Peptides against a protein of PDB entry 5EIB. Designs and how they scored, part 24

Target 1, 366 residues: chain A of PDB entry 5EIB
Amino acid sequence: VDLEPGTMDSVRSGPFGQIFRPDNFVFGQSGAGNNWAKGHYTEGAELVDSVLDVVRKESESCDCLQGFQLTHSLGGGTGSGMGTLLISKIREEYPDRIMNTFSVMPSPKVSDTVVEPYNATLSVHQLVENTDETYCIDNEALYDICFRTLKLTTPTYGDLNHLVSATMSGVTTCLRFPGQLNADLRKLAVNMVPFPRLHFFMPGFAPLTSRGSQQYRALTVPELTQQMFDSKNMMAACDPRHGRYLTVAAIFRGRMSMKEVDEQMLNVQNKNSSYFVEWIPNNVKTAVCDIPPRGLKMSATFIGNSTAIQELFKRISEQFTAMFRRKAFLHWYTGEGMDEMEFTEAESNMNDLVSEYQQYQDATAD
Target 2, 366 residues: chain A of PDB entry 5EIB as posed
Amino acid sequence: VDLEPGTMDSVRSGPFGQIFRPDNFVFGQSGAGNNWAKGHYTEGAELVDSVLDVVRKESESCDCLQGFQLTHSLGGGTGSGMGTLLISKIREEYPDRIMNTFSVMPSPKVSDTVVEPYNATLSVHQLVENTDETYSIDNEALYDICFRTLKLTTPTYGDLNHLVSATMSGVTTCLRFPGQLNADLRKLAVNMVPFPRLHFFMPGFAPLTSRGSQQYRALTVPELTQQMFDSKNMMAACDPRHGRYLTVAAIFRGRMSMKEVDEQMLNVQNKNSSYFVEWIPNNVKTAVCDIPPRGLKMSATFIGNSTAIQELFKRISEQFTAMFRRKAFLHWYTGEGMDEMEFTEAESNMNDLVSEYQQYQDATAD

## One batch from the design tools (peptide; made by RFdiffusion4, then SolubleMPNN)

Design b1_p9_6_s2 (from b1_p9_6, 3 letters changed)
Fold by OpenDDE base, seed 3:
Structure b1_p9_6_s2 (fold): chain B 366 residues (1-366), chain A 9 residues (1-9)
Amino acid sequence: as target 1 above (366 residues)
Amino acid sequence: MTKAARTVT
């Protein structure tokens, strides 16, 4: 789905374009112009019914529909505005199904789009209410991983998207291979989401190694475990040491000892015990899949529900507030039929979410 | 196949 035809042409001409049914390409002509309101209320609203017709048809073809997975950017108008409209409409029609998202957070380090804080804040407001699971993939963290860890001097969107694809492949491993922990979206939600609104995950991936250091790095369970819990490998721009883990899932892939995995997972929990809440027992879950990723002998993927995710929302909120206090660019949104009240409601709900994360960070076992 | 989150283009 896109509001621009050129994206569909790029997908069709790509190496995997033929895996998608032609009838499942739904697209507009005008684009969203990086405006959430165009995505949500105008251009996106004109296209949403055509998308829902495809969603219904594909859902009816499923023997057992678990839920939906959306992939979108919160900085752009289509991914943010139309993406959240689609989430809302799907949630309304399928209230008993899991809504999972891979949501790419904007960063000034990666994009010059001035209105991204508005698009992100308006999107987060919708995601708080209408998703069950949201993987926060932060362009700032991706850029920093590419630059600092991978030693790429000029990270490209291709380099960032490589990290995203590795992460998505990792977190979906249990859904794609039978007999794993969290083998369905609902079991993942039950294990990862202790409170309904606190469903924003920080993903991480290992191994992350620069080309120059590959020859010196051992690909071992201890090294994967150590890297997976390192703040520098989080794909959300927050430091887990500034918060507490509510829940964690670790997904190992490749031929390895389950005993060694369990020992290393216990060791890393004990070493980082101050960064876990004490009132959620058995809050770390581990899965091992014998099938490695392509080109690797083994990998580990991290999913953290941490109160440190509030740092990401605070960053967006600060950028939003700086613009909104001046009503900068607001006329582009109000001109599409938005009320200024929707901005204040979205800001309030995101600040409430930050306060909720802080409350559970400070909570002790009674 | 879960589509990758779009990076800002």
Scores: peptide ipSAE 0.000, ipTM 0.351, DockQ to the pose 0.032
Fold by OpenDDE base, seed 5:
Structure b1_p9_6_s2 (fold): chain B 366 residues (1-366), chain A 9 residues (1-9)
Amino acid sequence: as target 1 above (366 residues)
Amino acid sequence: MTKAARTVT
């Protein structure tokens, strides 16, 4: 789905364009112009019914519909505005199905789009209410990984999207290969989401290896485990050491000893015990899939529900507040039928979410 | 030509 035809043409002409049904390409003509309101109330609203018709058709063709997975950006108007409209409409029609998102968070290091904090805040407001699981894929973190860890001097969207694709492949491993922990979206939610609003995950992937170091790196379970818990491997620009893990899932892929995985996972938990909440017993889940990702012998994917995710929301909130206090660019949104109250409500709800994460961070076992 | 899987750099 896109509000621009050129994106769909690029997908269709791409190496995987033939895997999608032609009728499942739903697109507009005008785009959202990086405006959430165009995506949500105007251009996106004109297209949403055509998307829902496709969603219904594909849902009816499922042997067992677990839920929906949306991949979108929160900085752009289409991914943010139309993406959250779709989430709302799908949630309304399928209230008993899991809504899962891969939400790409904007960063000033990656995009010069001034209104991204508005689009992100308005989107987060919708995601808090209408999703069950949200993987926060932060362009800030992706850029920093590309630059610092991968030693890419000029990270491209292709480099960032490579990290996104690896992470998505990792977190969906248990859904794609039978016999794993969290083998369905609902089991993942039950294990990862202790409180309904606190469903924002920090994903991470290992190995992350610069091109120059690839030949010298041994892929071992200890190295994967250590790197997976390193803040530098988080796909969200949050330091887990500034918060506490509510829940963790680790997905190992490749031929490895399950015993060695369990030993290393126990060791990393014990070493990092101060960064876990004490009042959620058995809050770390581990899965091992014998099937490695393409081009690697082994990998580990991390899913963290951590109170440190508030750093991401605070960053967005600070940027939002700086613009909103000046009413900068608001006329582009109000001109599409939005009220200033919707901005205030979205800001408030995101600040409440931050406060909730802080409350659970500071919560002791009584 | 087997496109070498780009390692997640």
Scores: peptide ipSAE 0.005, ipTM 0.438, DockQ to the pose 0.015; fails the geometry check
Fold by OpenDDE base, seed 2:
Structure b1_p9_6_s2 (fold): chain B 366 residues (1-366), chain A 9 residues (1-9)
Amino acid sequence: as target 1 above (366 residues)
Amino acid sequence: MTKAARTVT
């Protein structure tokens, strides 16, 4: 789905364009112009019913529909505005199904789009209410990984999207291969989401290795375990050491000893015990899949529900507040029929979410 | 922009 035809043509002509049905390409002509209101109330609203017809048809063809997975950006008008409209409409029609998102957070290091803080804040408001699971994929963290860890002098969208694709492949491993922990979206939610609003995950992937160092690095279970808990490998720009893990899932892939995985996972938990809440027993879940990702002998994917994710929301809120206090660019949204109150409500709900994460960070086992 | 699919696996 897109409001611009040129993006759809790029997917269709791409190496994987043939995996999608031609009738499942739904697109507009005008785009959203990086405006959430165009995505949500005007251009996106004109297209949404044709998308829902395709969603219904594909849902009816499923033997067992677990839920939906949306991949979108929160900085652009289509991914943010139309993406959250689609989430709302799908939630209304399928209230008993899991809504899962891969939400790409904007960063000034990656994009010069000035209105991204508005689009992100308005989107986070919708994600708090209408999703069950949201993977926070932060362009700032992706850029920093590409530059610092992968030693890429000038990271590209291709380099960032490679990290996104590796992470998405990792977190969906248990859904795609039989006999795994978290084998369905609902089991993942039950293990990862202790409180309904606290469903924002920080993903991580290991190994992350620069091309020049790959030949010298042994892939071992201890190294994968250490790397996936390193703050530098988090795909959300927050430091887990500034918060507490509510829940963690680790997904190992490749031929390895389950005993060695269990020993290393116990060791990393014990070493980092101060960064876990003490009042959620057995809050770390581990899965091992014998099938490695393509091109690797082994990998580990991390999913963290951490109170440190508030650093990401605070960054967006600070950028939002700096613009909104001056009503900068607001006329582009109000001109599409939005009220200033919708901005204030979205800011308030995101600040409430930050306060909730802080409350659970400070909670003791009484 | 050329999608150099650099598999940094």
Scores: peptide ipSAE 0.006, ipTM 0.443, DockQ to the pose 0.018
Fold by OpenDDE base, seed 1:
Structure b1_p9_6_s2 (fold): chain B 366 residues (1-366), chain A 9 residues (1-9)
Amino acid sequence: as target 1 above (366 residues)
Amino acid sequence: MTKAARTVT
């Protein structure tokens, strides 16, 4: 789905364009112009019914529909505005199905789009209410990984999207290979989401290795475990040491000892015990899949529900507030039928979410 | 942004 035809042509002409049904390409002509309101109320609203018709058709063809997975950006107009409109409409029609998202958070390090904080804040407001699971994939963290860890002097969207694809492949492993922990979206939600609004995940992937160092790196379970819990490997720009893990899932892939995995996972929990809440028993879950990712002997994928994720939302909120106090660019949104009150409500709900994470960070067992 | 080469992780 896109409001621009050129994106669909790029997907169709790509190496995997033939895996999608031609009739499942739904696209507009005008684009959203990086405006959430165009995605949500005008251009996106004209296209949404055509997307829902495809969603219904594909849902009816499923033997057992678990739910939906959306991949979108929060800085743009289509992914943010139309993406959140689709989430709302799908949730209205399928209230008993899981809504999962891969939500790409904007960063000034990656994009010069001045209105990204508005698009992100308006999107987060919708995601808090209408999703069950949201993977926070932060362009700031992806850029920092590419630059610092991968030693790329000039990171590109191709390099960032490679990290996104590795992470998405990792977190979906249990859904794609039967007999694993969290083998369905509902079981993942039950294990990862202790409170309904606190469903924003910090993903991570290991190994991350620069091209020059790949030939010298042994892939071991201890090294994967250590790297997976390193703050520098998080795909969300927050430090887990500034918060507490509510829940964690670790997905190992490749031929390895389950005993060694369990020993290393116990060791990392014990070393980092101050960064876990003590009042959620058995809050770390581990899975091992014998099938490695393509091109690697083994990998580990991390899913963290951490109160440190509030750092990401605070960053967006600060950027939003700096523009909104001046009413900068608001006429582009109000001209598409938005009220200024919708911005205030979205800001309030995101600040409430930050306060909720802080409350559970400060909670003790006593 | 320059088209950087695909980093194979």
Scores: peptide ipSAE 0.007, ipTM 0.485, DockQ to the pose 0.018

Design b1_p9_6_s3 (from b1_p9_6 with P1M S9T)
Fold by OpenDDE base, seed 1:
Structure b1_p9_6_s3 (fold): chain B 366 residues (1-366), chain A 9 residues (1-9)
Amino acid sequence: as target 1 above (366 residues)
Amino acid sequence: MTKPARTVT
């Protein structure tokens, strides 16, 4: 789905364009112009029914519908505005199904789009209410991984999207291969989301290795385990040491000893015990899939529900407040039928979410 | 028009 035809043409002409049904390409002509309100109230609202017709058709063809997975950006107009409109409409029609998202967070290091903090804040407000689980994929963290860890002097969207694709492949492993922990979206939510609003995940992937060092690195279970818990490997720009893990899932892929995985996972929990809440028993879950990802002997994917995710929301909130206090660019949103009150409500709800994470960070067992 | 490869500046 896109409000621009050129994106769909790029997907269709790409190496995997033939895996999608031609009738499932739904697109507009005008685009959203990086405006959430165009995505949500005007251009996106004109297209949404055509998307819902396809969603209904594909849902009816499922033997057992678990839920929905949306991949979108929060800095743009289509992914943010139309994406959140679709989430709302799908939730209205399918209230008993899981809503999962891969949400790409904007960063000034990656994009010069001035209104991204508005689009992100308005989107987060919708995600808090209308999703059951959201993977926070932060363009700032992806850029920093590409530059610092992968030693790429000038990271490209291709380099960032490679990390996104590896992560998405990792977190969906248990859904794609039978007999794993969290084998369905509902079981994942039950294990990862202790409180309904606290459903924002910090993903990570290992191994991350520069092209120059790939030849010299032995892939071992201890190295994968150490790299997954390193703050520099988080795909959300937060330091887990500034918060506490509510829940963690680790997904190992490849031929390895389950005993060695369990030993290393126990060791890393014991070494980092101060960064876990003590009042959630058995809050770390581990899965091992014998099938490695393409091009690797083994990998590990991390999913963290951490109170440190508030650093990401604080960054967006600070950027939002800096513009909103001056009413900068608001006329572009109000001209598409938005009220200024919707900005204030979205800011308030995101600040409440930050306060909720802080409350559970400071909570003790006593 | 192929959107130019957006280099992260």
Scores: peptide ipSAE 0.006, ipTM 0.440, DockQ to the pose 0.018
Fold by OpenDDE base, seed 5:
Structure b1_p9_6_s3 (fold): chain B 366 residues (1-366), chain A 9 residues (1-9)
Amino acid sequence: as target 1 above (366 residues)
Amino acid sequence: MTKPARTVT
């Protein structure tokens, strides 16, 4: 789905364009112009029914519909505005189904789009209410990984999108291969989301290795485990050491010893015990899938529900507040039928979310 | 030519 035709043409002409039904390409002509309100109330609202018709048709064809997975950006107009409109409409029609998102958070290191903090804040407000689980894929973290870890001097969207694709492949492993931990979206939510609003995940993928060092790096369970818990490996620009893990899932892929995985996972928990909440017993879950990702002998994927995710929301909130106090660019949103109150409500709800994460960070076992 | 998978690992 897109409000621009050119993205659909790129997908269709791509190496995987034929895996999608032609009728499932729903697109507009005008685009959202990086405006959430165009995505949500005007251009996106004109297209949403045609998307819902496709969603219904595909849902009816499912033997067992678990839920929905949306991949979108929060900085743009289409992914943010129309994406959250779609989430809302799908939630209304399928209230008993899991809503999962891969939400790409904006960063000024990656994009010069000045209104991204508005689009992100308005989107987060919708995601808090209408999703069950959200993978926070932060362009700031992706850029920093590409630059610092991968030694890419000028990270490109292609480089960032490769990290996104690796992460998405990792977190969906248990859904694609039966008999694993979190084998369905609902089990994932039950294991990862202790409180309904606190459903924002810090993903990570290991190994992350620069091209120059790939030939010299051993892929071992200890190295994967260590890298997976490293703050520099998080796909969200948060330091887990500044918060506490509520829940963790680790998904190992490849032929490895389950015993060695369990030993290393216990060791990393014990070394990092101060960074876990003490009042959620057995809050680390581990899965091992014998099928490695393409091109690797083994990998590990991390899913963290950490109170440190508040650093991401604080960053967006600070940027939002700096513009909103000046009413900068608001006329582009109000001109599409938005009220200024929706900005204030979205800011408030995101600040409440930050406060909730802080409360649970500071909570002790009574 | 399949662009070599940029191992952005």
Scores: peptide ipSAE 0.010, ipTM 0.487, DockQ to the pose 0.016
Fold by OpenDDE base, seed 4:
Structure b1_p9_6_s3 (fold): chain B 366 residues (1-366), chain A 9 residues (1-9)
Amino acid sequence: as target 1 above (366 residues)
Amino acid sequence: MTKPARTVT
């Protein structure tokens, strides 16, 4: 789905364009112009019913519908505005299904779009209420990983999207291969989400190695385990050492010793015990899939529910507040039928979410 | 697109 036709043509002409049904390409003509309100109330609202018709048809064809997976950006107008409209409409029609998102957070390091903090804040407000699981894929973190870890001097969207694709492939491993932990979206939610609003995940992928260092790096279970718990490896720009893990899932892929995985996972938990909440027993889950990702002997994918995710929301909130206090660019949103109150409500709900994460960070077992 | 310099898949 897109509000621009050119994106659909790029997907169709791509190496995998043939895996999608032609009738499942739903697109507009005008785009959202990086405006959440155009995506949510105008251009996106005109297109949403045609998307829902396709969603219904595909849902009816499923032998067992678990839920929905949305991939969208929160900085743009289409992914943010229309994406959250679509989530709301699907949630209304399928209230008992899991809503899972891969939500790309904006960063000034990656995009010069001034209104991204508005689009992100308005989107997070919707995601708090209408999603069960949200993978926070932060362009800030992706850029920093590309620059610092990969040694890419000028990271591109292609470089960032490669990290996104690896992460998405990793977190969906248990859904695609039988006999794994979290084999369905609901089991993932039960294991990862102790409180309904606290469903924002810090993803990570290992190995992450620069081309110049690949020949010198051994791929071992200890190295994968150490890397996936490193703050520099998080796909959300948060330091886990500034918070506490509520829950963790680790997904190993490739032929490895399950005993070695369990030993390394126990060692990393014990070494980092101060960064876990003590009141959630058995809050680290591990899966091993014998099938490696294409081109690697082994990998590990990390999913963290950490109170440190508040650093991401604080960053967006600070950027939002700096513009909103000046009423900068608001006329572009109000001109599409939005009220200034919707901005204040979205800011408030994001700040409440930050306060909730802080409360659980400071909570003791007693 | 040049594949990123990572041992990502």
Scores: peptide ipSAE 0.009, ipTM 0.522, DockQ to the pose 0.018; fails the geometry check
Fold by OpenDDE base, seed 3:
Structure b1_p9_6_s3 (fold): chain B 366 residues (1-366), chain A 9 residues (1-9)
Amino acid sequence: as target 1 above (366 residues)
Amino acid sequence: MTKPARTVT
């Protein structure tokens, strides 16, 4: 789905274009112009019913529909505005199904689009209410990984998207291979989301290695375990040491000892015990799939529900507030039928979410 | 040319 035809043409002409049904390409002509309001209220609203018809048709063809997975950006207009409109409409029609998202957070290091904080804040407001599981894929963190860890002097969207694809492949491993922990979206939500609004995940991937360092790095369970808990390997720009893990899932892939995985997972929990809440028992879950990712002998993917995720939302909120206090660019949104109150409501809800994470960070066992 | 996904290894 896109509000621009050129994206669909790029997908269709791409190496995987033939895996998608032609009728499932739904697209507009005008684009969203990086405006959430165009995506949500105008251009996107004109297209949404055509997307819902496809969603309904594909859902009816499922023997057992678990839910929906949406991949979108929060900095743009289409992914943010139309993406959140779709989430809302799908939630209305399928209230008993899981809504899962891979939500790409904007960063000034990656994009010069000035209105990205508005689009992100308006999107987060929708995601708080209408998703069950949101993987926060932060362009800030992706850029920093590419630059600092991978030693890429000039990270590209291709380099960032590679990290995204590795992460998405990792977190979906249990859904794609039988006999795993979190083998369905609902079980994942039950294990990862202790409170309905606190469903924003910090993903991480290991190994992350620069080309120059590959020869010096062992692919071992201890190293994978250490790296996936390292703040530098997080795909969200927050430090887990500044918060507490509510829940964690670790997904190992490749031929390895279950005993060694369990030992290393216990060791890393014990070493980092101060960064976990004490009042959620058995809050770390581990899965091992014997099928490695392509090109690797083994990998580990991390999913953290951490109160440190508030650092990401605070960053967006600070950027939002800096513009909104000046009413900068608001006329582009109000001209599409938005009220200024919707900005204030979205800001408030995101600040409430930050406060909720802080409350549970500071909570003790009674 | 879509740059091949650089092995994160």
Scores: peptide ipSAE 0.009, ipTM 0.484, DockQ to the pose 0.018

